# Designs tried in a protein design run: peptides against a protein of PDB entry 5H65. Part 181

Target 1, 294 residues: chain A of PDB entry 5H65
Amino acid sequence: QYLERTPLCAILKQKAPQQYRIRAKLRSYKPRRLFQSVKLHCPKCHLLQEVPHEGDLDIIFQDGATKTPDVKLQNTSLYDSKIWTTKNQKGRKVAVHFVKNNGILPLSNECLLLIEGGTLSEICKLSNKFNSVIPVRSGHEDLELLDLSAPFLIQGTIHHYGCKQCSSLRSIQNLNSLVDKTSWIPSSVAEALGIVPLQYVFVMTFTLDDGTGVLEAYLMDSDKFFQIPASEVLMDDDLQKSVDMIMDMFCPPGIKIDAYPWLECFIKSYNVTNGTDNQICYQIFDTTVAEDVI

## One batch from the design tools (peptide; made by RFdiffusion4, then SolubleMPNN)

Design b2_p22_4_s4 (from b2_p22_4, 10 letters changed)
Fold by OpenDDE base, seed 1:
Structure b2_p22_4_s4 (fold): chain B 294 residues (1-294), chain A 22 residues (1-22)
Amino acid sequence: as target 1 above (294 residues)
Amino acid sequence: SRFDGREKRPEDPYVPENVPPL
């Protein structure tokens, strides 16, 4: 999209909605801590959610681990089952179901595991060894997803979440609809199980200053702005450092704004009503900053 | 931590204000 550059002083006088191209300095931004900016967004209901903390997941999986796997649901055409009994925790039962592709067990790097009764630690260990892991529980007639408050799919260090509001969960046997039971694409798994997948997004507020005026702009972006996936940043120190470097470049600590680099971006204005107050706000869109930095 | 590279979140998360309409 091409727009002529408009000074902030002119923008601040305009009615919304409109789109602008601007050149401004990043005076400040919030949140300052990267992990606070990473959220989950539903593409359907647009609800923003916090990414669950490890402690939150521990609780969910601990609760799930109190349930004994149903023997009747083991060893179907879809999966082969193996059960372990822990030596501690009063002999907790853990079931791992290995999903088969056309009746054959795939290689570990292509295998989907359904884990029943596992702790977060156990699940994470398995996800590091195998391609994909789904936390499940025994339903009445089939295995079911354990809890949408936890990941519906774990692939290595990537946790995939679903929207509780928009999802209509289906039982595990619906994975049979997937022709390819080796790649385990998150969107395909979600579709099979009736899950609306949440999107990881960066959520920030920028204060922009071009010397003619100052405005705040909202940023919600998955992977375009930084050219870094929000879905990966929380688990990757290098990606975190990269984002921090980008932000430090545009908003360097300890120096005056006169020395800040110019940021070129697109913003759109929109109307917000808070009670009796009407306000024009701004959102950054269709902007990549990393290409100029790298 | 079992989640390498992820620091503990504060009790009060950042919540954006005046988000765009749907």
Scores: peptide ipSAE 0.211, ipTM 0.729, DockQ to the pose 0.360
Fold by OpenDDE base, seed 4:
Structure b2_p22_4_s4 (fold): chain B 294 residues (1-294), chain A 22 residues (1-22)
Amino acid sequence: as target 1 above (294 residues)
Amino acid sequence: SRFDGREKRPEDPYVPENVPPL
């Protein structure tokens, strides 16, 4: 899209909603810590929630690992089951269910594993070899997703989460509805299991200053702004460094704002009502800044 | 962290203000 550049002083006088192209300096931003900006967003109920921390996942999987897999749920038409007994931990049982495609086990890179009773470490090891993993538990009549507080699907280093509020979980046998049992598209898996997938987003507030005015702009973006997926950044040190470098470039510490680079972006205004107070706020949209860093 | 490489999560997470309406 094309919009003429508008100075902030002019924008601040306008009613919402409107769209603008601006050129401004990033006076400041929050949060300063990258990991605080990465959140999960529900596209249905619009809840913003924190990405579970490693410690949270450890607890969930450790609890799950205390449960014994139900023998009656092993080896169905959907999956072949392999059981391990640990040498320690009072003989903890771990079950890996290999999902079949039309009764045939696919290649490891196309195989979905259902992991029952695995620790986070064990799950991570398996996800390195098998690209798709679902943590599960034994339900009354079928395997079920372990916990929506943990990923419903792990693909490599990407952890896919579901909304607890909007999801109505269905048992694992509902994966039978998927014609293609090799690609394991997260949205398809989610749909089959009654999960509303959460979206990884960068959530930030920018204070923008073009010398004519100052405004705060909200950023909620999954992969466009930095050209870095929010879904991958937490698991990749290089991506984290890249985001940090971008932010440091636009908002360098210890120098005056007059030396800051210009940021070109699109913002849209919108009305917000907080009790009796009505105000106009701004959101960054359709903006990519990564090209400016190359 | 062996898992996500993140620092310890702060007790008070960042909460955005005045988010766009639905």
Scores: peptide ipSAE 0.213, ipTM 0.728, DockQ to the pose 0.407; fails the geometry check
Fold by OpenDDE base, seed 2:
Structure b2_p22_4_s4 (fold): chain B 294 residues (1-294), chain A 22 residues (1-22)
Amino acid sequence: as target 1 above (294 residues)
Amino acid sequence: SRFDGREKRPEDPYVPENVPPL
């Protein structure tokens, strides 16, 4: 939809909700560190969550590794199982279940592994060799997802997370409903297991100034704004550098705002109630900075 | 690190203010 440009001074006088096209300078933004901007968003309940850190995952997988795999759940029609015993004094058992496609083991680059009792380090090593890994545990009658606080699916360096609030977990045998057991599309895996997948998003607050007025705008975007996926940026130094360069371009340190480039973007206004006070706030939407630089 | 390329997490997470209503 086409919108004419509206000056900020005019926008600041109008009631919400409304949509606007603006041309403004990025006076400042928060947070300044990229890691703080990347979050997980639920498309159903709209809660924001922090991306788990290595330390958080270590705890989860360490706890999972204290449980012994149930022998009765090994080697089903869905998967072939292999058990490793660690060379420590206690002999911890780790189970790896290789998911089959129509009774045949796929190639390693197409294979889904179900990992039971593995540490984060072990899981990460396996995820680099095989297409996909799911951390699991032995349930009463079937394997189950280990914990929604950890990834439900790891593909290379990408960790896929699910919403604890909105998900109704189903057992691993529900993967049988997938016709294609080679590609392991995250959304399909999530659907089969009753998971509402979380979306990686950039979360920022922009202070925008067009010379007529100043307003703060909320940014929540997965991949459109920077043309960089939020899902990949945390694990890629080059992508991190690219985002930093973009932000430095729009908001260069050490120079006056008069020298800043113009940003064209769409914003929408909305009402927020804080106690007895009602205020109008703004959110950036449907904006790509690479295309909207003036 | 097991997560090569990941930025180190700061002690205090950024919490956005006045987010859009649900």
Scores: peptide ipSAE 0.214, ipTM 0.729, DockQ to the pose 0.348; fails the geometry check
Fold by OpenDDE base, seed 3:
Structure b2_p22_4_s4 (fold): chain B 294 residues (1-294), chain A 22 residues (1-22)
Amino acid sequence: as target 1 above (294 residues)
Amino acid sequence: SRFDGREKRPEDPYVPENVPPL
């Protein structure tokens, strides 16, 4: 779509909702720390939540590791099971279920593992060796997803999360509905298990100034604004550096705003009611900035 | 952080205000 560039002073006088193309300087932004901007967003209920911390996951998996795998749920048509007993004082049992494709065990790089009783460290080690990992527990009749507070699927360093509010979990045997049991597409796994997948998003507030006016604009973006996936940035130092570089380019520390580069973006206005107070707010949309910086 | 690049769990997470309505 084509939009003519509108000065901020003109925008600030107009009613919402409307869409604008603007050219402004990034006076400031929040949050300043990248990891604080990375959140999980539900596309259905629109809840924003924090990405779980390593410590939170440790607790979840430690709790799961206290439960013994149910022998009756091992070695089904869907998966072959192997049990390890740790050499520690507790003799903890860890079950790894290797999901088969049409009764055949796939190659390690195509294999989905269901892990029962594993620690975060053990799960991460296995995810580095095998294609995909799902943390599970023994249910009454079948294996079940361990906890939606933890990833429902781990692929390499990517942790896929589901919405607790919107998901209606189904048992592991529902993976049988997947025709292809080699690629393990996260959306397909989620659908089979009744999970509404959460989206990684960058969440920021930009203060924009074009010399005629100042406004704050909300940014919620998964991969377009920086051309960097929010789903990968937390686990990749180079991607983190890239985002930091972009932000430093538009809002350089220790330099006056007069020397800041111009940012071109699209914003849309919307009405917000907070009690008796009504205000017009703005959101950035359909904008990519990385091409201008890199 | 080894896990997610965060040094510690934020005590005061950033919460955006006035998000777009549904």
Scores: peptide ipSAE 0.212, ipTM 0.725, DockQ to the pose 0.428

Design b2_p22_5_s1 (from b2_p22_5, 7 letters changed)
Fold by OpenDDE base, seed 2:
Structure b2_p22_5_s1 (fold): chain B 294 residues (1-294), chain A 22 residues (1-22)
Amino acid sequence: as target 1 above (294 residues)
Amino acid sequence: SGFDEAKIKIEPLSDWLSELLS
């Protein structure tokens, strides 16, 4: 893909849609805080959602913990179950189901846990130890995913979410469709359970200035622009620092724009209609922060 | 000029962006 460089002043006068290669400075960007720029995006319906906060998850799991695990759903061919009764919360019952592979319990690092009645803290502890955890509840005939407002799969520190609009949930026994029950790939789990997985994305607005004109360009990217996965950045301080450093490089604080670096990237224009108003918008595409150009 | 240049690597990205913008 090759495009000639076009000045912003020329771009601003042209009809959409078009693709451009530009050389401009990043005058400013928003949001300024990294955690505010990370969103969840559905690849099907294209809705953007906020990443749930711990407080939100606490409420969901607390509510789930008020329900008693159904004894009839314990110890199936798919999983072995253990029940714990808490001493401090009036005998709250927590069920942990260990998913088997061909009737045999796999190694701890390969074992998927289904947790019923667990708190966020408990789930996090389990995910740190066993890697893969699914919060569940007792349905009428089978275990079911607890809530799509919570992660359908927690792996270490990574929370995997599904789209409420596009998902058609199936019961836990559908995990039987997975031939390999030792490698729990999020997409495979999602497919088995009828979940459309959401994608972590960086969502930012860049104000670009090349001296001839100024335009705002939208950035929505999962892992290419920064060469850092949006799915991992919220839980990794080093990755957060890296993104901050990159943005500080592009838009140095405390200095004039004349000293800012020049950025070369692709943008595309598109039409947006808001009521009676027609607007041309711009989005960064096919762009990666790198030392060189392909 | 006396300022640094940030070089950007251009590579194909997922087509779902096209769907979003359509």
Scores: peptide ipSAE 0.007, ipTM 0.268, DockQ to the pose 0.016
Fold by OpenDDE base, seed 3:
Parts: structure tokens; C-alpha cells; sequence
Structure b2_p22_5_s1 (fold): chain B 294 residues (1-294), chain A 22 residues (1-22)
């Protein structure tokens, strides 16, 4: 997909849609905070959502913890169940269901835990220890996913989310459709449970200037642009530092734009209609930060 | 850890989970 370089001044005069190769400086970008740049994107309805904060999850799990596990749903062919009563004043009931593979409990690192009534802290500890955890609740006839506002799957430090609008949730017993109950691939889990998984994406607006013109280009990318997964960056200080370093290099603070590096990237134009207003917007695509920059 | 690479047994895990959830 070779394209000749086009100056921004020429691009700004052209109708959309078109694809361009450009060489420009990053005058500025928004948002400035990395955390604000990471969003959840639905590949189906294209809704962008904020990544839930710890406080949001605390509320969800606290609410879930107020409900008592249903004894009738314990110890099925799919999972073995254990229940604990906390020694706090409320006597909270917590159920952990250990998913079996062909009727046999797998290795700890391969075992999926279904947790009912757990707090965020407890769930995080479990996910760190045993990797795969699904927060669940007792439904009418089966265990069900607790809430799509919370992760449907937690693996280590990675929280996997689903789209509320596009998902049609199925009960936990649908995990039986998975032939291999040891790997727990997020997409497979999502499919089994009727979940449309959300994608972590970097969402930024770049103001690009090549000396002939200035335009704003939208960046929405999951792992290609920075060569860093958006799904991992929020939980890894080193990855955060890397992204910050890259952005500081592109747009160094306290330095004049004349000293900024030239960036070569691809942008595509597209039409956006908002009421009576029709405008042309631009999006960065098929662009990766060079390894020598990282 | 010993748990990570061993076959899960409900009873040993129960002890750990009890401690975790207590």
C-alpha cells in the first residue's frame, strides 16, 4: 500500500474519503493523561466506553456480595463448589466454583474459578494466584455472569469486559461447549457466554503540522501504534513509562516545535455529518512507531 | 508456587481460600 507523501495543505483541500501518507510534526495531542487515552471499544456497535475504575468495581462486587449463593446451583458436572462464611459482622457468604475439565480438576494455573460474593480485593488475589476468574451470581436455574459492568473474565491483572448493548448473556453451563476447559481463551469464553468482548484501545487526537498546514487526526488503536497492548498498559508501570516516553519524544515538553521530530504516518479522511454540518475528519491508520524510537 | 503447578484439590485449596476470605 505504497502512497506518495502529500502535504497537509493539499489534503485539507480534498474531498473524503481518501488515504494519505504524510510527514508531519505532532504539535499537540489530547488527552494528555495516558489513563484517559485508554478506552473500551465494541467492534460491533462501535461504542466507546470508559474503563471502569476500581471504585466502580468495588460497588458492583459489594452489591454482588449481598446476595447469598444458591445451594441448588453448587457442585454440578461442570464445577465443584466450596462456600465460606466470612468472620466479619455480616457473615458474608462466598462461593468459589472450580471448573472441571472432563470431570477432573485441572492444574491450578489452568483452572477457571467462578467466584460468587467475592470482593474486588478477593477476586484480584484469586486471579493473581490462579489466573482465570469469572465473577458470577446465582441465577434462577444456573450460575450467571455477575455484571457486564464488571469484567466477565479476570486473568492475572487483565480485566476482560463485554458490551452490554451487543451481548446476549447465556448461563455459565454454556461453558460446557468449550472442548478444552484449561486454556480459557477470553474470546472463547465470551462466545460461550454470549458476550461481545470489548477491545482496549488507545484513543487520542493528534494535531499534526507539516509547515504547510495543520490538521487533527484521530488515533484509535489497540496494540499496533505503540506496539504496546492497550489492555496491559494500565496495569504495567513499565509499559506506561514507555508510552509516555514515546509521546514525550514526539511532543517534547518545553521545546519549540521546530525541534520536534518528523513523523511519517498514514491518515485517512472520512465524512462526518452532524445535523446540517458536514465535516471531513482524519484518522491515523496502519502506522507503527518505529522500534528505534522506542 | 506449589498451587500453580499442581492439580487442584478442593481441600487444600479450601484451606488457602478460607484464609484468603477470612
Amino acid sequence: as target 1 above (294 residues)
Amino acid sequence: SGFDEAKIKIEPLSDWLSELLS
Scores: peptide ipSAE 0.044, ipTM 0.570, DockQ to the pose 0.045
Fold by OpenDDE base, seed 4:
Structure b2_p22_5_s1 (fold): chain B 294 residues (1-294), chain A 22 residues (1-22)
Amino acid sequence: as target 1 above (294 residues)
Amino acid sequence: SGFDEAKIKIEPLSDWLSELLS
C-alpha cells in the first residue's frame, strides 16, 4: 500500500476511520519503563493482561509443589515418568514426564517435559536443557495443566501463556492428537490442550509532533515495530538494551525536540465510544524501525 | 548533533515490503 504523506493538522480535522502516512517527531511516549510496555494480549477476547512477575510464578509453582504426584498417572503410552524426592524437610516429590514420540523417547532437545511439583528454578533449568517444558498437576483421571496463570509452555527462556477467559482446558493426553511429538509448536500445543494462546505485545502511546499539530498514537505490536519479539525482550538483556536505545534515540533525554529525528510511519484513525462520548483515536500500524538503526 | 548524524528512521513496513519484492 502507498499513501501520500499527510500533515497532522489535516489528519486531526478528518473523520475516522482512515489511514495515513505521516512524518513526525516523537515528542514523548508512555510508559517509559520497558517492562511496563510489554503486555499479554488475547486475540479472541482482546483482553490485555500484565505479564506475570517471577514472584507470582513462584507462588503458583510453590503451591503446585505441595501436591504429591499421583502414581496412577505415571508411565503412560504418552510419556515415561521419573520421580525425585527432595532432601528438604518436607520431602517434596517431583515428577518429570518425558513425552514419547510414537512410543520412543526423542532426543533431549526435541523432548517435551511435563513437570509436576517443580519450582520455578527447577522448571527454568529443565527448560534450558530440554527446551520444551509444560508445568502440570495430577488431575482426577489424567495430568492437567497446572495453572493458566503460569506458562502452559516454556521453551528456553520464553514463557507461553494462555487466556483464562477463552480457554477450555483439556487433559494432557490430548497431546496424542499431535502427529509430530518432536517439534513442539506453541500454537499446536495450545490447540491440543484447548488453550487460546496470549500474544506478547508492546503497548505504548506515542505523542507525535510534526510542527503542524500534535497527535497521540497507540502502538500495539508483537515483533514488527522494533523487529524484536515482545515475547523475548523481557528475558534478554541485550534485546532490552536495544529497545531502550531505540527509544532514547527517537526521544533523547535532556535534549530539546528540535534536535529529535523525524520519523515516518503509518497511522490509522478509529472511533471510540465511551458512553455518550465519541472520540477519534489513532494507532500505528505496518511500521517498523529501520534495520540500520537496530 | 550526534543524533542528527545517526541513521534513525521509522519506516512503513509496507514500503519496505514493496522495495523488497520489487
Scores: peptide ipSAE 0.006, ipTM 0.295, DockQ to the pose 0.016
Fold by OpenDDE base, seed 5:
Structure b2_p22_5_s1 (fold): chain B 294 residues (1-294), chain A 22 residues (1-22)
Amino acid sequence: as target 1 above (294 residues)
Amino acid sequence: SGFDEAKIKIEPLSDWLSELLS
């Protein structure tokens, strides 16, 4: 499984698919903004999606808030319900459902909240206090997930999203299938509700130069390359700074490429067909930034 | 009843939620 180093000039002449070990400098990378490099990836259909912006979520939750919670769906064996009417001119009705474990209300830090009619700000405040929150709406016979365009689960500052294409949503009562109703593991919640969870990934294009040739390599990675989870980076300033620091180290601003550090990494070539045109592309794989760099 | 017990446990949190959602 050991690969010898291959110069880029040699790689550029070879057919795909192949795997290589290279030593090169990072001449440049795209996108330059970290937030633009974080995307959502479906493990089943492999579709890449943009992470929804705050403004997008505001619209979804505002629309949801126009619907009145159904009284008939309150206070089931699964959850206890509380209803509030806001004192503003709109007079929104907000329902919070507290999910029980075997008929008993768990501790606040273990309790899953289902919320109807909440704004993004309100939901975020709830998630910070109670850890686990699911935005829901009143269906015909049961509570249902509000919208897969919004998070199906918010835990602290982490937003968990599902794939619209691959998911077959089930009603909230399917949470009964979970034996443990205290930990609320995102994958378990997703499975119970028929959701295919999306994965946060870093998506970047590296322009690599070893002096013999220049090669563009694609990076799609969730947590291995930077040793930082893509799922956490958008909401953590320290993690953002760490990634920025790493990239600045690889591609220092204001200095010439001759002073750039040498990077050792693995790349694989693959064929891409666009109509009658066939091109060879490259992807970084099984590569981790050294700990001394972090 | 289980509901009554749950209500008692939720009440302190309800005040906070009321303030938040007002």
Scores: peptide ipSAE 0.052, ipTM 0.607, DockQ to the pose 0.030

Design b2_p22_5_s2 (from b2_p22_5, 9 letters changed)
Fold by OpenDDE base, seed 2:
Formats: structure tokens, sequence, C-alpha cells
Structure b2_p22_5_s2 (fold): chain B 294 residues (1-294), chain A 22 residues (1-22)
């Protein structure tokens, strides 16, 4: 939708809510570290969460590995199961369940694996080989998702997370509701298991200056702003470099703002109440900067 | 039969997994 450009000085005098098209320089931004800007966002409750670190996941999977797979839950119409006992002193049992499509085991690149008792390292190796992996545990009557604090689905190097608050978990047998048991679309898997999937988002605060005024604008974006998915950036060095390059382009270190390039973007104003204090805030929306780089 | 093929595939994958998890 077309909007005429509005100077920041005029925007700062207007009541919210309104939408604006602006042309400004990026004076500064926070956080400065890319990894700190990637968050998980729930589209339902709108909570922002930190992406779990490897150490956090290790603990979860280690705890899960303390429980022995239930033999009675092996080999159902949905999946074929294999169980191994590790050679370590503890004799850890690991169960892998191969999900079938209409009673037939799909090709490795189409096969969903359910892993019970696996470590993070083992799960990652499996996801790299078979593409789709779900960490599970033995429930009373069926396999269940291990923990929403861990990924409910790992595809390659991408970890898919669910919202603890909004999800109402269902047992693994609910995957039977999926007509296609080969593609394993994350949203479909989430729906079948009663999971509200979290979205990877870039979360940043931009200080914008067009020479007439200065305002702070909030950025929460998944893949439009940088034309780089937030879901992939943490696991891809090249994508990380690309984002860093873009930010350095608009806000070059050691250079005066007069030499900064102009950023064209859309911002919307909104009211925020904090106690007795009412303030107007701004958020960037429907903006792509990558087109200026290519 | 299709069942036999599936069994063979599972066995192959299982052997691979056994090596991976060992």
Amino acid sequence: as target 1 above (294 residues)
Amino acid sequence: SGFDEAKIKIDELSEWLKELLS
C-alpha cells in the first residue's frame, strides 16, 4: 500500500496509531550481536523466548535418556521400532521408531524418525541423515513428545519449537491424521500433535534519524527484512555473515552518520501504557532492505 | 512382497543406526 514519505519530526507530533513511510538513517541498533537478536515468538500468546542453547538441550536429552523405552509401545501400525543397548557402563537403551506411510517404510529422505533415549549428538546425526526427527518418550499408552523445551521436530539443522503455554500436546499416534507421511511439514506435524509452533524472529531496536528528528523503532521480523530466515541464520555461517554485512552497510562502524546510507522503511505507531505513563512506540513493518543490497 | 521390502529396508537402516549409536 502506498504511503507518502513523512519526516520524523512530523511523526513525533502525531497521535497513535498510524502508519508511515519514512526515509531515515540507522544511527544505531540493539542488540549488537546477531545471536542475541534471534528469538522465538508465539503467534498466539505473543511471548518472546530465547532460543535454547546446546547446553540446555543436552540436559533435557540426558534426563530423557534416564528412562527406559517401554517395550509394549514398540512396533505399531504407525511405526516400526528398533532398540539398542549402548556399550557404556550404564547400558543406556535407545529406541528408534521408523514412521511408515500406509504401512510402507518411506525412503530415508522422506522417513520420520522418533528417537527415544538419544543424546543431542545422536539426534543431530540422525537428523542430518534422515532429515526429520522427533524426540519422544514412552507415555502410559503411547509415545509422547519428550519436552517442549526441546525441539518437537528437527529437520536437518533446523530446530522447530513449540509454545508451552499455548500447546495442548497429543500422543504420537495422532500423526495418523496426516494424509501425507513423507513430506513432514512442520506446521502439519505441529497441528497433529497439538503444538502451537514458535516462529524464529529477529528482534532489534533501531534508532532512526532523518535530520528532522530521532525515534526508536522496534523490529520483529522472521524473513522479510533481511530476506534471510531467522530460523536458519543460527546454523549457517554464510547467512550470519550476510546479516552482519547488511547491518554494517547501514550502520558502518567508525563512520559518521552523515555518510550513512538512507534506509527506506515503513513504521507504525502504537500506544503503550506503563502504569500512569502513556507513551507512543514505533514498529517497523513490511520492510525489505535486502533489495538495496543486491 | 511390499512387506518384505520394508523389512529389508528397516534392517539396513537398523544396522546403520547400530553403528551410529555404538
Scores: peptide ipSAE 0.103, ipTM 0.753, DockQ to the pose 0.029
Fold by OpenDDE base, seed 3:
Structure b2_p22_5_s2 (fold): chain B 294 residues (1-294), chain A 22 residues (1-22)
Amino acid sequence: as target 1 above (294 residues)
Amino acid sequence: SGFDEAKIKIDELSEWLKELLS
């Protein structure tokens, strides 16, 4: 994907769509807060969604906890079940289903747990211990995914989400289609359950200035730009610091833009039509951050 | 047998979960 560098002033005069290689300074960017820049993106319908906050998940799981596990759905060929009653005022029922691999319960790190009635805190504890957890509810004839507004799979500290628009949910017994029930690859789980998995992406708007012109470019990237996965950054302090350091390096506060490092990246132009108005927009693509010190 | 081993494992894990959720 070799392209010659093109000055922004020339790009601004050209029709879309086109691809460019540029060298520019990052004058500013938005949003300024890292957590605000992380979104969920559907690769199929391209809808962007907010990552649910802890409070949002609490509500979903609290609601799920009001539902009583169906005894008839326990202990199938796919999973063995245990149920507990909490000692709190409500006497909450919590059911955990241990998914078996051809009738054999795998090791804890390979085990998939299905949980009914669990709180966010409990689910997180389980995911840390057993790696893979799916929040579920009792359906009419089978266990079903609890809610696509919540993760369909939690692995360690990573929450995997599905697209509500593109997914056609299937019941839990469809996990039987997986030959190996130990690895629990998110995409495989999603496919079995009829889920289109969402992708964590960094979403930012960069104001780029190369001295010849100023251009706003849209960034949507999962792991290439920062060489840091968007899926992991929210739960890792070190990764957060790294992203912040990178952004501060390219756009240092309290310093004149003349002292900013040069950012090399690829951008593509595209047309946007809003009614009778036509606008050319720009998006960063296939770019890993690289600087050229002035 | 594989079934027996699985049963043992689930019992152990179940006890752990019981403590965790209690």
Scores: peptide ipSAE 0.106, ipTM 0.762, DockQ to the pose 0.029
Fold by OpenDDE base, seed 1:
Structure b2_p22_5_s2 (fold): chain B 294 residues (1-294), chain A 22 residues (1-22)
Amino acid sequence: as target 1 above (294 residues)
Amino acid sequence: SGFDEAKIKIDELSEWLKELLS
């Protein structure tokens, strides 16, 4: 993958597609807010979507809580069930199903919980205690995933989402296909339930300037660029600070660009057609900036 | 028995959940 450095002025004159190695300064970037740069990406249909906010999830779980768990679906070979009624005026019923491994309940940190009627707060507390939680609802014949607009799996503070367009949901009993019912690997759970998992990605636009020219480069990266997983950054203040520090390092506020550090990266050009207009765009690839920061 | 042990575990977890959901 060795490429010689090419000045931006030369790149701007060339046809796409091509790959380049560049050395430039980060004049500016957008969005400026980190939470706005984290998106969900489908590896199959390539759609980008927003990470649901807490308010969005609250609505989904509130709706789910309006439905009473079906007693007929409790206590299968796959899971043992308990139902509680809240002591508030609403009298909300919450069902928790403890998934068994070969008929035996694993340790709490290895146990998958299926929850009906839980609030976001309750589910988060459960995920912290039991590691793995799936929000579910009572279907006609089996438990089913509650909603792909909500996480299909919550592990600690990590929310795993699936693509609504590409997923063909299967009932919860399909978890039986998993030989090991203790690790609960998100991809395995997704596969068992017919879910195409979405990927957390950083999505940013960099304005790069090497003194010979200026171009905008698109960044879509999950964990390479910052060496920080996009899947964890939203729920981890330390990781957020790290990303902010990196960006501030390359694009320090209140300082002239002449004093900015040089950023070495790879960019690829590609053609974009918008009606009769043909535009060349650029995307950053195979670039890690964190190594130089550490 | 293994069944009894599992049941005990469920009971313990259930009590915790009961408190959490109360």
Scores: peptide ipSAE 0.103, ipTM 0.754, DockQ to the pose 0.030
Fold by OpenDDE base, seed 5:
Structure b2_p22_5_s2 (fold): chain B 294 residues (1-294), chain A 22 residues (1-22)
Amino acid sequence: as target 1 above (294 residues)
Amino acid sequence: SGFDEAKIKIDELSEWLKELLS
């Protein structure tokens, strides 16, 4: 993995693909706002998607709440069901299904809840109390996942999303295939339901300058660069502050670039074809900021 | 029995949920 340092001026003259070790200053970066840099990435089709906003989720769950739970789908060998009628919303019906392990209801912190007709606020409260929640709807013959535009699984404050393009959804009864119905590992749940999980990633463009040249490098990373999971940063103020502090350290506002610290990192070049034009692009890889500060 | 214990647990959780969702 060892590479000798190469000045940017030399890199800019070389053909792709190649790997480099560089030492440069972070002149600027985009996007400037952290929430704009967090995306969802599909490991199969490689599409990048925006993380749904609260307003988007509200609409999805409101639409779902207009549907009445099917009484024929209540109380199976997999789950026990309870239905409530709201008092202040014209009698909205909400169904909660408690998934059992070998016919026995697990402890609250180990119990998976399937919720039908719930609002975003209600679902979030349930996930904080019971840890694992799946939004569902009544299908023709079984409960089904509500909508892949919404989380397929919410655990605490973490929203797990699936790829619409790559997923082939299966009904809720397929959770029976899970041997352990207490831990509810997101990847296992996804596999049982035919979901390809999306991955949270930081997506940024760095403008790097070592005094010999300037180049833009692309960053797509889940948890290595900042040593902070992209999956948790949007819901944790302390993690957000940490990322902001790191970026301010390397690119301090109101300070001249001559005073910026040096950043050591690995970049790889690659070719991008745009019509008849060939462009060389650069991507940061295998780099941890905490270990590369000089 | 295990069944009885599960029923009791569900009832307790259901009451909590009823209040939460009301």
Scores: peptide ipSAE 0.108, ipTM 0.759, DockQ to the pose 0.029

